# Ledger of designs, part 20: peptides against a protein of PDB entry 4XPM

Target 1, 160 residues: chain A of PDB entry 4XPM
Amino acid sequence: VMLHSKNVKGFLENTLKPYDLHSVDFKTSSLQSSMIITATNGGILSYATSNNDVPKNSINEINSVNNLKMMSLLIKDKWSEDENDTEEQHSNSCYPVEIDSFKTKIYTYEMEDLHTCVAQIPNSDLLLLFIAEGSFPYGLLVIKIERAMRELTDLFGYKL
Target 2, 67 residues: chain B of PDB entry 4XPM
Amino acid sequence: DIKGTIAFDTHGNVIESTGVGSQRIEDIGDLSKVTLDAEGFAQVQGDSLLVHLYKRNDITLAVYTSA

## One batch from the design tools (peptide; aimed at target 2 S66)

Design b2_p14_7_s3 (made by RFdiffusion4, then SolubleMPNN; from b2_p14_7, 4 letters changed)
Fold by OpenDDE base, seed 2:
Structure b2_p14_7_s3 (fold): chain B 160 residues (1-160), chain C 67 residues (1-67), chain A 14 residues (1-14)
Amino acid sequence: as target 1 above (160 residues)
Amino acid sequence: as target 2 above (67 residues)
Amino acid sequence: SIRDYLKKLMDELE
């Protein structure tokens, strides 16, 4: 089954859900944002945000979207730099992973007080990007994005 | 009696923390160096608390108890 | 037991 635009949006919305453990009293906040962006220019192809209290077509909504665009561009640039830096690829902020024989890397980046992680969808021109509050542990964020990536096999090899 | 927990990955990054574990994130450095038994378990003393360790598939769990 | 609890919690994480 091929992922359609509407399906991708719904998928990203589902990734926003908090992580809740039952054996211990542990529950995260929802992700602030979840995005699929182009690896080339950092352009947003699809996104979801937990902040839905902003009226549509308002100045605040425009500012919010612009903020996402800015963050996506900054993270894409950092990702691009790290992909050409062997030292960064061996830091604690880089997680090499393999999904169904396809290799990719998950990077964690601190953006001001936010915790973010980004990963190239295997063999594609696309990046998956999670943005969370600073209280969201990086280790869990990595697990979350890896599991999400495994559900995006239809986008593996996608070229612009 | 469980007083708290910490879970962390091979990079030393936190996965989850609860109770006293949330106040002992600095323990990860030492806990990551503990030798585990064949089943992946260990016990270590952490001042007044006992730390029970379990590692599986690159995830390490630490459970803090009074004894 | 503590070991059973650890395994249970680990199962939730995986």
Scores: peptide ipSAE 0.774, ipTM 0.948, DockQ to the pose 0.875
OpenDDE base, seeds 1, 3, 4, 5: peptide ipSAE 0.773, 0.773, 0.774, 0.774; ipTM 0.949, 0.948, 0.949, 0.949

Design b2_p14_7_s4 (made by RFdiffusion4, then SolubleMPNN; from b2_p14_7, 7 letters changed)
Fold by OpenDDE base, seed 2:
Structure b2_p14_7_s4 (fold): chain B 160 residues (1-160), chain C 67 residues (1-67), chain A 14 residues (1-14)
Amino acid sequence: as target 1 above (160 residues)
Amino acid sequence: as target 2 above (67 residues)
Amino acid sequence: SMRDYLIELMDKLE
């Protein structure tokens, strides 16, 4: 079954849900944002955000979207640089992973007080990007994005 | 009695933490160097707390107890 | 036992 734009949006919205382990009294916040962007230009193809109290078509909404665009571009640029940097690929901020025989890398980036995580969808021109609060542990963020990416097999090999 | 927990990956990044573990993230550096037994377990005495370690599939759990 | 508890917690993580 092919993922349509509406299905992708719904998928990203689901990734925003917090992690809750009641038995050990551990609970995270919701992700601030979840996006699929182009690896070439950092353009946002689809996104979801937990900040839903902003009126539609308001200046605040526009500013919020512009902020996402800015972060997307910055992270794409950092990702591009790291993909051409052997040292960065072997740092604690890079997680090589394999999904169904497809290899990719997960990168963690601190953006001011935010914790971000980005990964190229295998063999595609697309990046999956999570943005969370600073209280969201990086280790869990990596696990979360890996598991999410495993559900995006329809986008594997997607070329622009 | 369990006082808290920490779970962390091979990169030293936290996966989750509870109780006193949330205040002992700095212990990860030392805990990651502890030699585990054949089953993946170890115990480490840290100040007033005993740390119980278990590693499986590149994830390390640390449980803090009073004894 | 403590080991059983650790295993249980690990199972929940994975």
Scores: peptide ipSAE 0.718, ipTM 0.939, DockQ to the pose 0.922
OpenDDE base, seeds 1, 3, 4, 5: peptide ipSAE 0.717, 0.715, 0.718, 0.716; ipTM 0.939, 0.939, 0.939, 0.939

Design b2_p14_8 (made by RFdiffusion4)
Pose (drawn by RFdiffusion4):
Structure b2_p14_8 (pose): chain A 143 residues (1-50, 63-86, 92-160), chain B 67 residues (1-67), chain P 14 residues (1-14)
Amino acid sequence: VMLHSKNVKGFLENTLKPYDLHSVDFKTSSLQSSMIITATNGGILSYATSNSVNNLKMMSLLIKDKWSEDENDTNSCYPVEIDSFKTKIYTYEMEDLHTCVAQIPNSDLLLLFIAEGSFPYGLLVIKIERAMRELTDLFGYKL
Amino acid sequence: as target 2 above (67 residues)
Amino acid sequence: SIEDYLKELMDELE
């Protein structure tokens, strides 16, 4: 099994959209970046930006390790269930940036959102949890 | 009139904020400790501003008005 | 009422 590079890229581009509420006068900026990376090496499989390529590689590996350390050391952590599949959503403050990371269930892949410091964490968590619901094709993807 | 709002989750993280809500994010620590009535409502205040609380589906809404 | 407003605001948020 392999990834359909163009469609995954398109998916990540779609996850970039900001929230724009009218019930209250509230709007976020769009995500800085959205990436799927390996849980193993932190290597980037696909990404979308709304800063530079060099900067994404560094952040990705860093969050991969931070996630890896938290995932087996016996911040916020949100246990989630999707169609009886379990994963965990972590938040990491990356300098002035807000990030969310979660393993795609039973897969060797992580989904990573990078947003500005003004993007509320609780909202970033909801965005990534719903986005993961659209990634059933990637559950169990093994390297 | 409504002076501001804050919505926050069970971890105390913010989902959104407007008005004085964005200036009072620190209120969440106290607000999250408020025990709501049987229907999920409460009213509390730190100063001249009245905070109306409603919680449902693990999301607390706080709206700020005058007392 | 303020309580109706909060319930409607929650629906919009969901």

Design b2_p14_8_s1 (made by RFdiffusion4, then SolubleMPNN; from b2_p14_8, 6 letters changed)
Fold by OpenDDE base, seed 5:
Structure b2_p14_8_s1 (fold): chain B 160 residues (1-160), chain C 67 residues (1-67), chain A 14 residues (1-14)
Amino acid sequence: as target 1 above (160 residues)
Amino acid sequence: as target 2 above (67 residues)
Amino acid sequence: SMRDLLIELHDSLE
């Protein structure tokens, strides 16, 4: 499926949906957040969150958004450091992947009690970032973000 | 009868777990070292459970049964 | 068979 940049918000919202294995009694929670951020500054270009219980334009919502901004910046910094660290790229927290002949890496990071994973959209200045509860297994989170990136081919090669 | 399952990747990270498998995540270390046959299968006798293994495309599935 | 079941379950993971 081809996705245009204008449809990114809706795409991210769809990634929040829980993973349900019908063959066995296994179902995850929804992702807490899904974001596309800049690889340069960690700025949020688009995001979706499953925590919509907070009233719009409330102080709590602003604080939540600020928290996402902080988290995205921290993860971007870690990603940037790891991209320049060969040892980190060979750790169990790094998954090299290839999508349609484009190479990228998926990193998993534990942030407080949350499970996160981030990957550079191939040949782009953009990162895709998933934030999940600690109960969301990392192996599945990696699969989820890889499959999601395969739907973002229109963003491959995107430069700021 | 299946008592539980664990699926894990080549990094040892869990993909899914159910039943007794959810309580035996620590088994992944040992299960990842089991020699599989040419078709990707193996069986490992545990304490009280039999573990059936199948690996394909870098994903290992473990199914726990009583026999 | 158990092998068939394993294959079926594994297929659901991919």
Scores: peptide ipSAE 0.744, ipTM 0.945, DockQ to the pose 0.938
OpenDDE base, seeds 1, 2, 3, 4: peptide ipSAE 0.742, 0.743, 0.742, 0.741; ipTM 0.945, 0.945, 0.945, 0.945

Design b2_p14_8_s2 (made by RFdiffusion4, then SolubleMPNN; from b2_p14_8, 9 letters changed)
Fold by OpenDDE base, seed 1:
Formats: sequence, C-alpha cells, structure tokens
Structure b2_p14_8_s2 (fold): chain B 160 residues (1-160), chain C 67 residues (1-67), chain A 14 residues (1-14)
Amino acid sequence: as target 1 above (160 residues)
Amino acid sequence: as target 2 above (67 residues)
Amino acid sequence: SMRELLIKLHDSLS
C-alpha cells in the first residue's frame, strides 16, 4: 500500500467541512486544521487548513505553517506522555475505540482557546490531528475523528 | 414545541446543543444518571421544562419542551 | 410521537 500525498491532502481537506445536523438548528464551524503527523517526531506528513486566503509563499503562510508545526509537536509530545500514563488513559479525555478489530485511542486536548483531537492510526506510526475552535464540542470532535479514521484503513499498520 | 436539545456521550462531553439546551450544559451530570426504560427512554422534570431522554449506542439525546 | 421524534433526531447524530 502506497501513501499518495494528493489523495491524503484531499481527504484532509474534506474533513474540514462543518458538521450540519439539518434536523436541528445546529451547525459547527469548519475545522481550522486537519493533519497527519508522525507519532515519533511530530512531523507533518500532510495537512489542510480552512484559511486559504493566505498567499502562497508569503510570510503569513510560513508563519501559519510554522504554527501548525508547533502545534503538532506539542500535541505529539502530550500524546506520547499520555500513552505512557495509565491515569491519563482513564481520564474523560481519552476514548478507547476499536475500528475493524484494530484498537486505538482518541485524545482531546485544550490548546489555548482551541479544541484539538488526536488519534493514532491503528498499528501505525501516524497520528490524525484535528484542530477546531473552542465552540466545536469535544463529543462531536471525537465522533468526527473516529469516522475519519475509518476511512483511512489503507494507512493502518503503516510504519515509517 | 421543542425549546432546545443536548446530545452528549458517555464521557459527559457535548455532541450538540441547541436552544435552551445550549444554556443547560450543566444538566448533563444529572441527566447521565437518569434511569432509562428498556427501550432507552425517560422523562425528567428539569426546572420549568420537561426533558425527554433517549439513549442508544452510547449517545444520549435530551429534548427540552415546555410540557 | 415524541419517541419517534427522539429516535429520528438521534439517528441524525450518527
């Protein structure tokens, strides 16, 4: 199985779309960012952002990317710590889930005023990371990332 | 008439909220402790509103009505 | 009925 960057990028872009129940007056904002990062170093393999108004190769774009890099590193570090902490794994911020017999955990983290959610792609060296505004409820964010993970079966077991 | 809704998971985290439900997130703690019938339903009088509960697949939906 | 509505709304969450 090959990881195709363009396909992954498009997938991540699709995850940015807001959640709209239609049946009730509830609609979220778009995700700020969606990323696949390495569990080892927190390096960004692919990412999407809802703010596409920044010109390419501009200083603002560089700053935005650098911010994402910083966030990914911070979240990876916290994830790594929690994966080695049984107490944190039993907190309300940790959701053990099973996808097609593969086990993983979804973690929710408050980062400044942002709501984040991260999960290891099952049996892989990769993490899926969602970053949303504080108005995006954690329960829904967890559901969103779980459903997204179910569409990444080709990455299950991916090793660097 | 529905005055609002709250949906929440087994961790007590909000999935969605609308109307008066968005102002009653603190109700989740009590609502999560309500005993449901065999089909997953319950009704609870909360403040001035009636709360209709339905839980399935680890998601609880609360609908607030005037009566 | 209210129960049917609850089920319908709940289904929309999934």
Scores: peptide ipSAE 0.726, ipTM 0.942, DockQ to the pose 0.888
OpenDDE base, seeds 2, 3, 4, 5: peptide ipSAE 0.724, 0.726, 0.725, 0.724; ipTM 0.942, 0.942, 0.942, 0.942

Design b2_p14_8_s3 (made by RFdiffusion4, then SolubleMPNN; from b2_p14_8, 6 letters changed)
Fold by OpenDDE base, seed 5:
Structure b2_p14_8_s3 (fold): chain B 160 residues (1-160), chain C 67 residues (1-67), chain A 14 residues (1-14)
Amino acid sequence: as target 1 above (160 residues)
Amino acid sequence: as target 2 above (67 residues)
Amino acid sequence: SMRDLLIKLHDELE
């Protein structure tokens, strides 16, 4: 099934769901935000947020969206810098991964008190970005975003 | 009787933690250096708790018990 | 056994 914007939005919304282990007393918070952004400019193509109590076009929504835009741009900038820095690509914050023979990297970034991770969708001009609370462990974020990317094969190779 | 757990990746980043494990994140450094048997298991005595280790597919699970 | 439990718990992580 081809991923259209409508499907992508729903997909991102699903990624917000907390990780819940059944065998032990472990459950994360929901992701704060999940986004697909452009690797070129950090522009948001699609996004989902866990707080949906804000009315559309309200001041609070505008502030929320503006905050997402700011974070996406900042993370894109960091990602771009790291992609041009071999040393950073070998840092503890970089996870090289391979999905169906496609290589990409997952980066973890601390954004104030938030835990974030970002990864280029393989061979595409797109980045997948997760933003979580500081209590969300990075190791799990990495696993989560990797698994999410495995479901985005339709976007592999997507060029703007 | 599990007192807690920690799971962590090869970067030493936490995947999950529960119980006393949540208070022992600093153990990851030492736990990552423990020699595992052929099946990926080990046991390590840490102060008053026994740590049961199991590693597979680059994920290490530590389970803390009293014995 | 404890090993079985560890395997079970680990399986849930994957």
Scores: peptide ipSAE 0.748, ipTM 0.946, DockQ to the pose 0.889
OpenDDE base, seeds 1, 2, 3, 4: peptide ipSAE 0.748, 0.745, 0.747, 0.746; ipTM 0.946, 0.945, 0.946, 0.946

Design b2_p14_8_s4 (made by RFdiffusion4, then SolubleMPNN; from b2_p14_8, 4 letters changed)
Fold by OpenDDE base, seed 2:
Structure b2_p14_8_s4 (fold): chain B 160 residues (1-160), chain C 67 residues (1-67), chain A 14 residues (1-14)
Amino acid sequence: as target 1 above (160 residues)
Amino acid sequence: as target 2 above (67 residues)
Amino acid sequence: SMRDYLKELHDSLE
């Protein structure tokens, strides 16, 4: 089944849901944002945010979107640099993974007080990006984005 | 009685933490170096708490108990 | 047992 833009948006919204481990007293916050961006320019193709308490077309909404654009660009730049840096690819912030014989890397980046995670959708010009609060553990964030990416097989090999 | 838990990956990053485990994230460095038995288990005495370890599929789980 | 609990809890993480 082909993923359409509306389906992608809904998918990203679902990724915002908090993780709740009922067996123990552990529950995360919702992701702050979830995005699919271009690996080339960091342009946002689709996004979801948990901060919906902003009036439509307000200055605050515009500022919020601009902030996402800024973060996406910054993270794309860091990702691009790391993809050309062997040492960074072997750091604790890089997780090589394989999904259905497709190889990719998951990177964790601390952005001020936020925890972020980014990964190239296999063989594509697209990046999946999660932004969470500082209380969201990096290890769990990595697991979350890997599992999410496994549901985006329709985007594997997508070229701009 | 379980006092808390920590789960962490091979990079030393936290997956989850509860109870006293949330206050002992610094233990991951030492816990990651503990030799496990053939089934992936170990016990480590840490001050007043006993740490029960289990590792499988690159995820280590630590459970803190009083005894 | 504690081992069973550890396994069960670990399963919940996967």
Scores: peptide ipSAE 0.734, ipTM 0.943, DockQ to the pose 0.880
OpenDDE base, seeds 1, 3, 4, 5: peptide ipSAE 0.732, 0.734, 0.734, 0.733; ipTM 0.943, 0.943, 0.943, 0.943

## One batch from the design tools (peptide; aimed at target 1 S23, target 2 I15)

Design b2_p15_1 (made by RFdiffusion4)
Pose (drawn by RFdiffusion4):
Structure b2_p15_1 (pose): chain A 143 residues (1-50, 63-86, 92-160), chain B 67 residues (1-67), chain P 15 residues (1-15)
Amino acid sequence: VMLHSKNVKGFLENTLKPYDLHSVDFKTSSLQSSMIITATNGGILSYATSNSVNNLKMMSLLIKDKWSEDENDTNSCYPVEIDSFKTKIYTYEMEDLHTCVAQIPNSDLLLLFIAEGSFPYGLLVIKIERAMRELTDLFGYKL
Amino acid sequence: as target 2 above (67 residues)
Amino acid sequence: SLDEFIKESLEKISE
């Protein structure tokens, strides 16, 4: 099994969109970046930006390790269930940036959202949880 | 009139904020400790501003008005 | 929808 590079890229581009509420006068900026990376090496499989390529590689590996350390050390952590599949959503403050990371269930891949510091964490968590619901094709993807 | 809002989750993380809500994010620590009535409502205040609380689906909504 | 959720919650508070 392999990834359909163009469609995953299109998916990540779609995850970039901001929230724009009218019930209250509230709107976020769009995500800084959205990436799918390996849980093993932190290597980037696909990404979308709304800063630079060099900067994404560094952040990705950093969050991969932070996630790896938290995932087996016997911040916020949200246990989630999707169609009886379990995963966990972590938030990490990366300098002035807000990030959410979660392992795609039973896969060797992580989904990573990078937003500005003004993007509320609780909202970033909801965005990534719903986005993971659209990634059933990637559940169990093994390297 | 409504002077602001804050919505926050069970971890106390913010989902959205407007008005004075964005200036009072620190209120969440106290607000999250408020025990709501049987229907999920409460009213509390730190100062001249009245905070109306309603919680459902693990999301608490606080709206700020005058008392 | 988040917008709808917030709107409904405001209606409940207004009741």

Design b2_p15_1_s1 (made by RFdiffusion4, then SolubleMPNN; from b2_p15_1, 5 letters changed)
Fold by OpenDDE base, seed 1:
Structure b2_p15_1_s1 (fold): chain B 160 residues (1-160), chain C 67 residues (1-67), chain A 15 residues (1-15)
Amino acid sequence: as target 1 above (160 residues)
Amino acid sequence: as target 2 above (67 residues)
Amino acid sequence: SLDEFIKEGLDAIAS
């Protein structure tokens, strides 16, 4: 099944859901944001946010979107730098992973009081980006984004 | 008798924490160095609590108990 | 799954 824009949006919205364990009393908050951005310019191709109470076309919505754009650019730039930095790729903030024989890396970044993680969709010009509250553990965030990427096989190899 | 838990990955990053485990994240450094048996288990005495370790597939679960 | 892993560990530790 081909993944169209609407399907991607819905997928990202689904990633916002909190991680709820039942073996132990542990439940995270919802992700603040989930985005697919370009690795080249950090442009947002699709996004979802947890707070949907902001009226459309309001100044608050514009500010929210602009904030996402800023975060996207900042994270893309840091990702780009790390992709060219051997030491950063060997830090505890970098997780090399393999999905269906495709290799990629998951990076965790502290952005102000937020916990973020970003990963290049395998062999593509796209990045998947999760933004969560500081209470969201990085280890779990990595697991979450890896599993999410496994569901985005239609975007593997996507070139702009 | 479980007082808390910590699950963490090979990078030392937390996956989940509950109870007293949430207040003992700093234990991960030492717990990650513990030698596990062939089945992936170990026990470590920490302060007044006993820490039970179970590791499989690069994830370690630490369970804190009073005994 | 993660939940299954944790449950597996808890069960094993309890035994």
Scores: peptide ipSAE 0.747, ipTM 0.951, DockQ to the pose 0.800
OpenDDE base, seeds 2, 3, 4, 5: peptide ipSAE 0.747, 0.746, 0.747, 0.746; ipTM 0.951, 0.951, 0.951, 0.951

Design b2_p15_1_s2 (made by RFdiffusion4, then SolubleMPNN; from b2_p15_1, 5 letters changed)
Fold by OpenDDE base, seed 1:
Structure b2_p15_1_s2 (fold): chain B 160 residues (1-160), chain C 67 residues (1-67), chain A 15 residues (1-15)
Amino acid sequence: as target 1 above (160 residues)
Amino acid sequence: as target 2 above (67 residues)
Amino acid sequence: SLDEFIREGLEAIAS
């Protein structure tokens, strides 16, 4: 089934949900944001954010969206640099992964007090980006984004 | 008598932590160096707690007990 | 799954 814009938005919204384990008493917070951005310019193609009771079209909402745009651009820039840096690709912040014979990398980045991770959707011009609170452990964040990417096969190979 | 847990990946990053494990994240460095048996298990005596290790598919679970 | 893994470990350790 082809992913359309509305389907992508809904998918991203679902990724916001906390990771709740039952084998042990462990539950994360919701992701603050989940986005698909362009690898070229860091432009946001689709995004979802956790509800914070900010009135729609308010100045606070606009500021929040603008902050999101800024973060996406910064992360894209860092990702681009790392993709051209062999040492960074071998750091503990880089996870090489393979999905359906497609190779990609997951990077973790500390952004202020937030934990983020980003990965190129295999063979595409798109990046998947998760932004979480500092309490969200990186190891779990990586697992989360990898499993999310496995559900985005329709975007594999997507070129702008 | 489980006092806490830590799960971590091969990069040393936390996957989950509970109980006393949440206060012992620094143990990951040493725990990651422990040699496991053929079944993926090991035990390490800590300060006052015993750490039980189980590793499978690049994920390590550490379980802290009083004995 | 992750939950299954943790459960496996806990069960084995408890044994």
Scores: peptide ipSAE 0.740, ipTM 0.951, DockQ to the pose 0.801
OpenDDE base, seeds 2, 3, 4, 5: peptide ipSAE 0.740, 0.739, 0.739, 0.739; ipTM 0.951, 0.951, 0.951, 0.951

Design b2_p15_1_s3 (made by RFdiffusion4, then SolubleMPNN; from b2_p15_1, 5 letters changed)
Fold by OpenDDE base, seed 4:
Structure b2_p15_1_s3 (fold): chain B 160 residues (1-160), chain C 67 residues (1-67), chain A 15 residues (1-15)
Amino acid sequence: as target 1 above (160 residues)
Amino acid sequence: as target 2 above (67 residues)
Amino acid sequence: SLDEFIREMLEAIAS
């Protein structure tokens, strides 16, 4: 099934769900945001955010969207720099992964008090970006984004 | 009796933590250096707690018990 | 799943 804009939005919304482990007494918060952005300029193609009781079309909503735009640009810039830095690619903040013979990297970035991770959708001009609270463990965040990436095969090779 | 847990990856990043494990994230540095047996198990006596380690598929689980 | 994986590890440790 081909991913349409609405389907992508719904997919991102589903990624917001908390991780609930029943084998141990552990449950995360929901992700704050989940986005697909361009690797070229950090433009947001699609996004989802946790409900925070913000009225639609309000100034607060506009500010929230603007904040997402700012964060996406900052993270894209860091990602771009790291992609051109061999040393950074060997740090504990970089996870080389392979999905169906496609290679990509997952990066974790601390953004103020937030935990973020970003990964290039294989062979594409797109990045998948998760933003979570500081209580969300990085190791779990990496697992989460990797598994999410595996569900985006329709976007593999997508060029702008 | 389990007092807590820590699961972490090969980068030393936390996957989950519970109980006393949530207060001992700094143990990951030492736990990651522990040599595991052929079955992926090890036990480490630390302070008043015994740590049971199990590693499989690049995930290490540490379980803290009193004995 | 991760939960199932952790459950298996816990069971292995308990055994």
Scores: peptide ipSAE 0.489, ipTM 0.937, DockQ to the pose 0.867
OpenDDE base, seeds 1, 2, 3, 5: peptide ipSAE 0.458, 0.467, 0.464, 0.464; ipTM 0.935, 0.936, 0.935, 0.935

Design b2_p15_1_s4 (made by RFdiffusion4, then SolubleMPNN; from b2_p15_1, 6 letters changed)
Fold by OpenDDE base, seed 2:
Structure b2_p15_1_s4 (fold): chain B 160 residues (1-160), chain C 67 residues (1-67), chain A 15 residues (1-15)
Amino acid sequence: as target 1 above (160 residues)
Amino acid sequence: as target 2 above (67 residues)
Amino acid sequence: DLDEFIAEGLKAIAE
């Protein structure tokens, strides 16, 4: 299956859905945002947000997009620093994972009152980024992004 | 009867919490050090509640019960 | 998955 731009957008929108367990009474909020950004510059290639009630072309929409751009840049910068820091890679905020023999790392970052996690799509110039409310547990956020990454095999090895 | 649950990973990060478990996240530090049996189970007495532990594939489930 | 794991644990603990 080839992932085109519209398919990627739909994929990201699907990741926004809450995590709902039925074995216990536990359900999360929706993700605030889900993005694929460049590892080089933090540029947003595709994104989805849970709050779609903002009028199009409004100043509020522009501010929202600009906020995402700023956040993606900040997270990319932190990620870049950690990728060059052995100590940070061994902290509890870093999860080394292997997907189909491809190795990558998932990082969790506190951004203001938000819980975020980011991971490099294996062998690619792309990062997958989840932004959630502070009530979203980090352990579950990591599981969520790992599972999502497994569905992005078409982007493995993607170079800009 | 179950009073609450906590699920956590090997990094000590919460995966889910319910009931009294949501108010006992600080227990993860001690619970992570408990030795489990060959089947991945253990029981720990904590104040008035009994904590049942089950671990598999690097995920630990803690279930709080009255007895 | 995660839900199955939790259900599995709850069942085993109840027994």
Scores: peptide ipSAE 0.751, ipTM 0.952, DockQ to the pose 0.814
OpenDDE base, seeds 1, 3, 4, 5: peptide ipSAE 0.747, 0.745, 0.748, 0.748; ipTM 0.952, 0.952, 0.952, 0.952

Design b2_p15_2 (made by RFdiffusion4)
Pose (drawn by RFdiffusion4):
Structure b2_p15_2 (pose): chain A 143 residues (1-50, 63-86, 92-160), chain B 67 residues (1-67), chain P 15 residues (1-15)
Amino acid sequence: VMLHSKNVKGFLENTLKPYDLHSVDFKTSSLQSSMIITATNGGILSYATSNSVNNLKMMSLLIKDKWSEDENDTNSCYPVEIDSFKTKIYTYEMEDLHTCVAQIPNSDLLLLFIAEGSFPYGLLVIKIERAMRELTDLFGYKL
Amino acid sequence: as target 2 above (67 residues)
Amino acid sequence: MTKEELKELWESLPW
C-alpha cells in the first residue's frame, strides 16, 4: 500500500482553512502548516502551508520526539475514539506557535497542525480530531 | 448588552473568546471550578461584570454582561 | 440575560 501523494496533499491543504464564526464575532487565522509525518523517523510525507520548508523539517522532528517521549513515559492530552479506533491528541507550545499532534490510529503516521499563538488550543484540538475522522484510509498504514 | 464571551473545554483550554472575554482568559481557572445547576447553568462574577455560564457537550460558554 | 437566551446562544455555535 502507498499514499496517493496528490490527494493527501489536497487533504492537508483543506485542513488549513480558518474558522469564521458569526454567532459571536470570532475568526482565526488559517493554519501555518499541516503535515503528515512518520512516527518513526519524524520524516515528512506530505505538507501544506498557508513558514519555510527548512523550518518545517526541524519542527516536525522535534514534535515527533516530544510525542514519542510522552507516548511512553509511564501540556494537554486528549484521549479520542474514532469508529472504535483509539488515538491521543497532544498540544505542544513550539516557541510562539501552537501545535497539535496525533497518531493516525494504528498507523506509523502522525498528523500535525501548526498554528499561530492566537489560535486557541481547544479549537485546534477540535480541528485535528475532526480532520482525523476523514483519514480512515490511513488507519493501520504501516511502514 | 453582551460585553464578551469565552468558550472553553474540560481541560480548560480556550475554544474562542471575544470582547472582554479575550482580556479575561485567566478567569477560566475559577470559572471551570464552578459547579453548575441541574440544567448546566450558573452565574458568577469577579467584578462589575456578570458571567453567565452554560455547559453542554463538555464545552462551557461564558458570556459577560453588566450586573 | 435569561437561561433560554444563553442556551440558544450556545446552540448556535458550530460545536

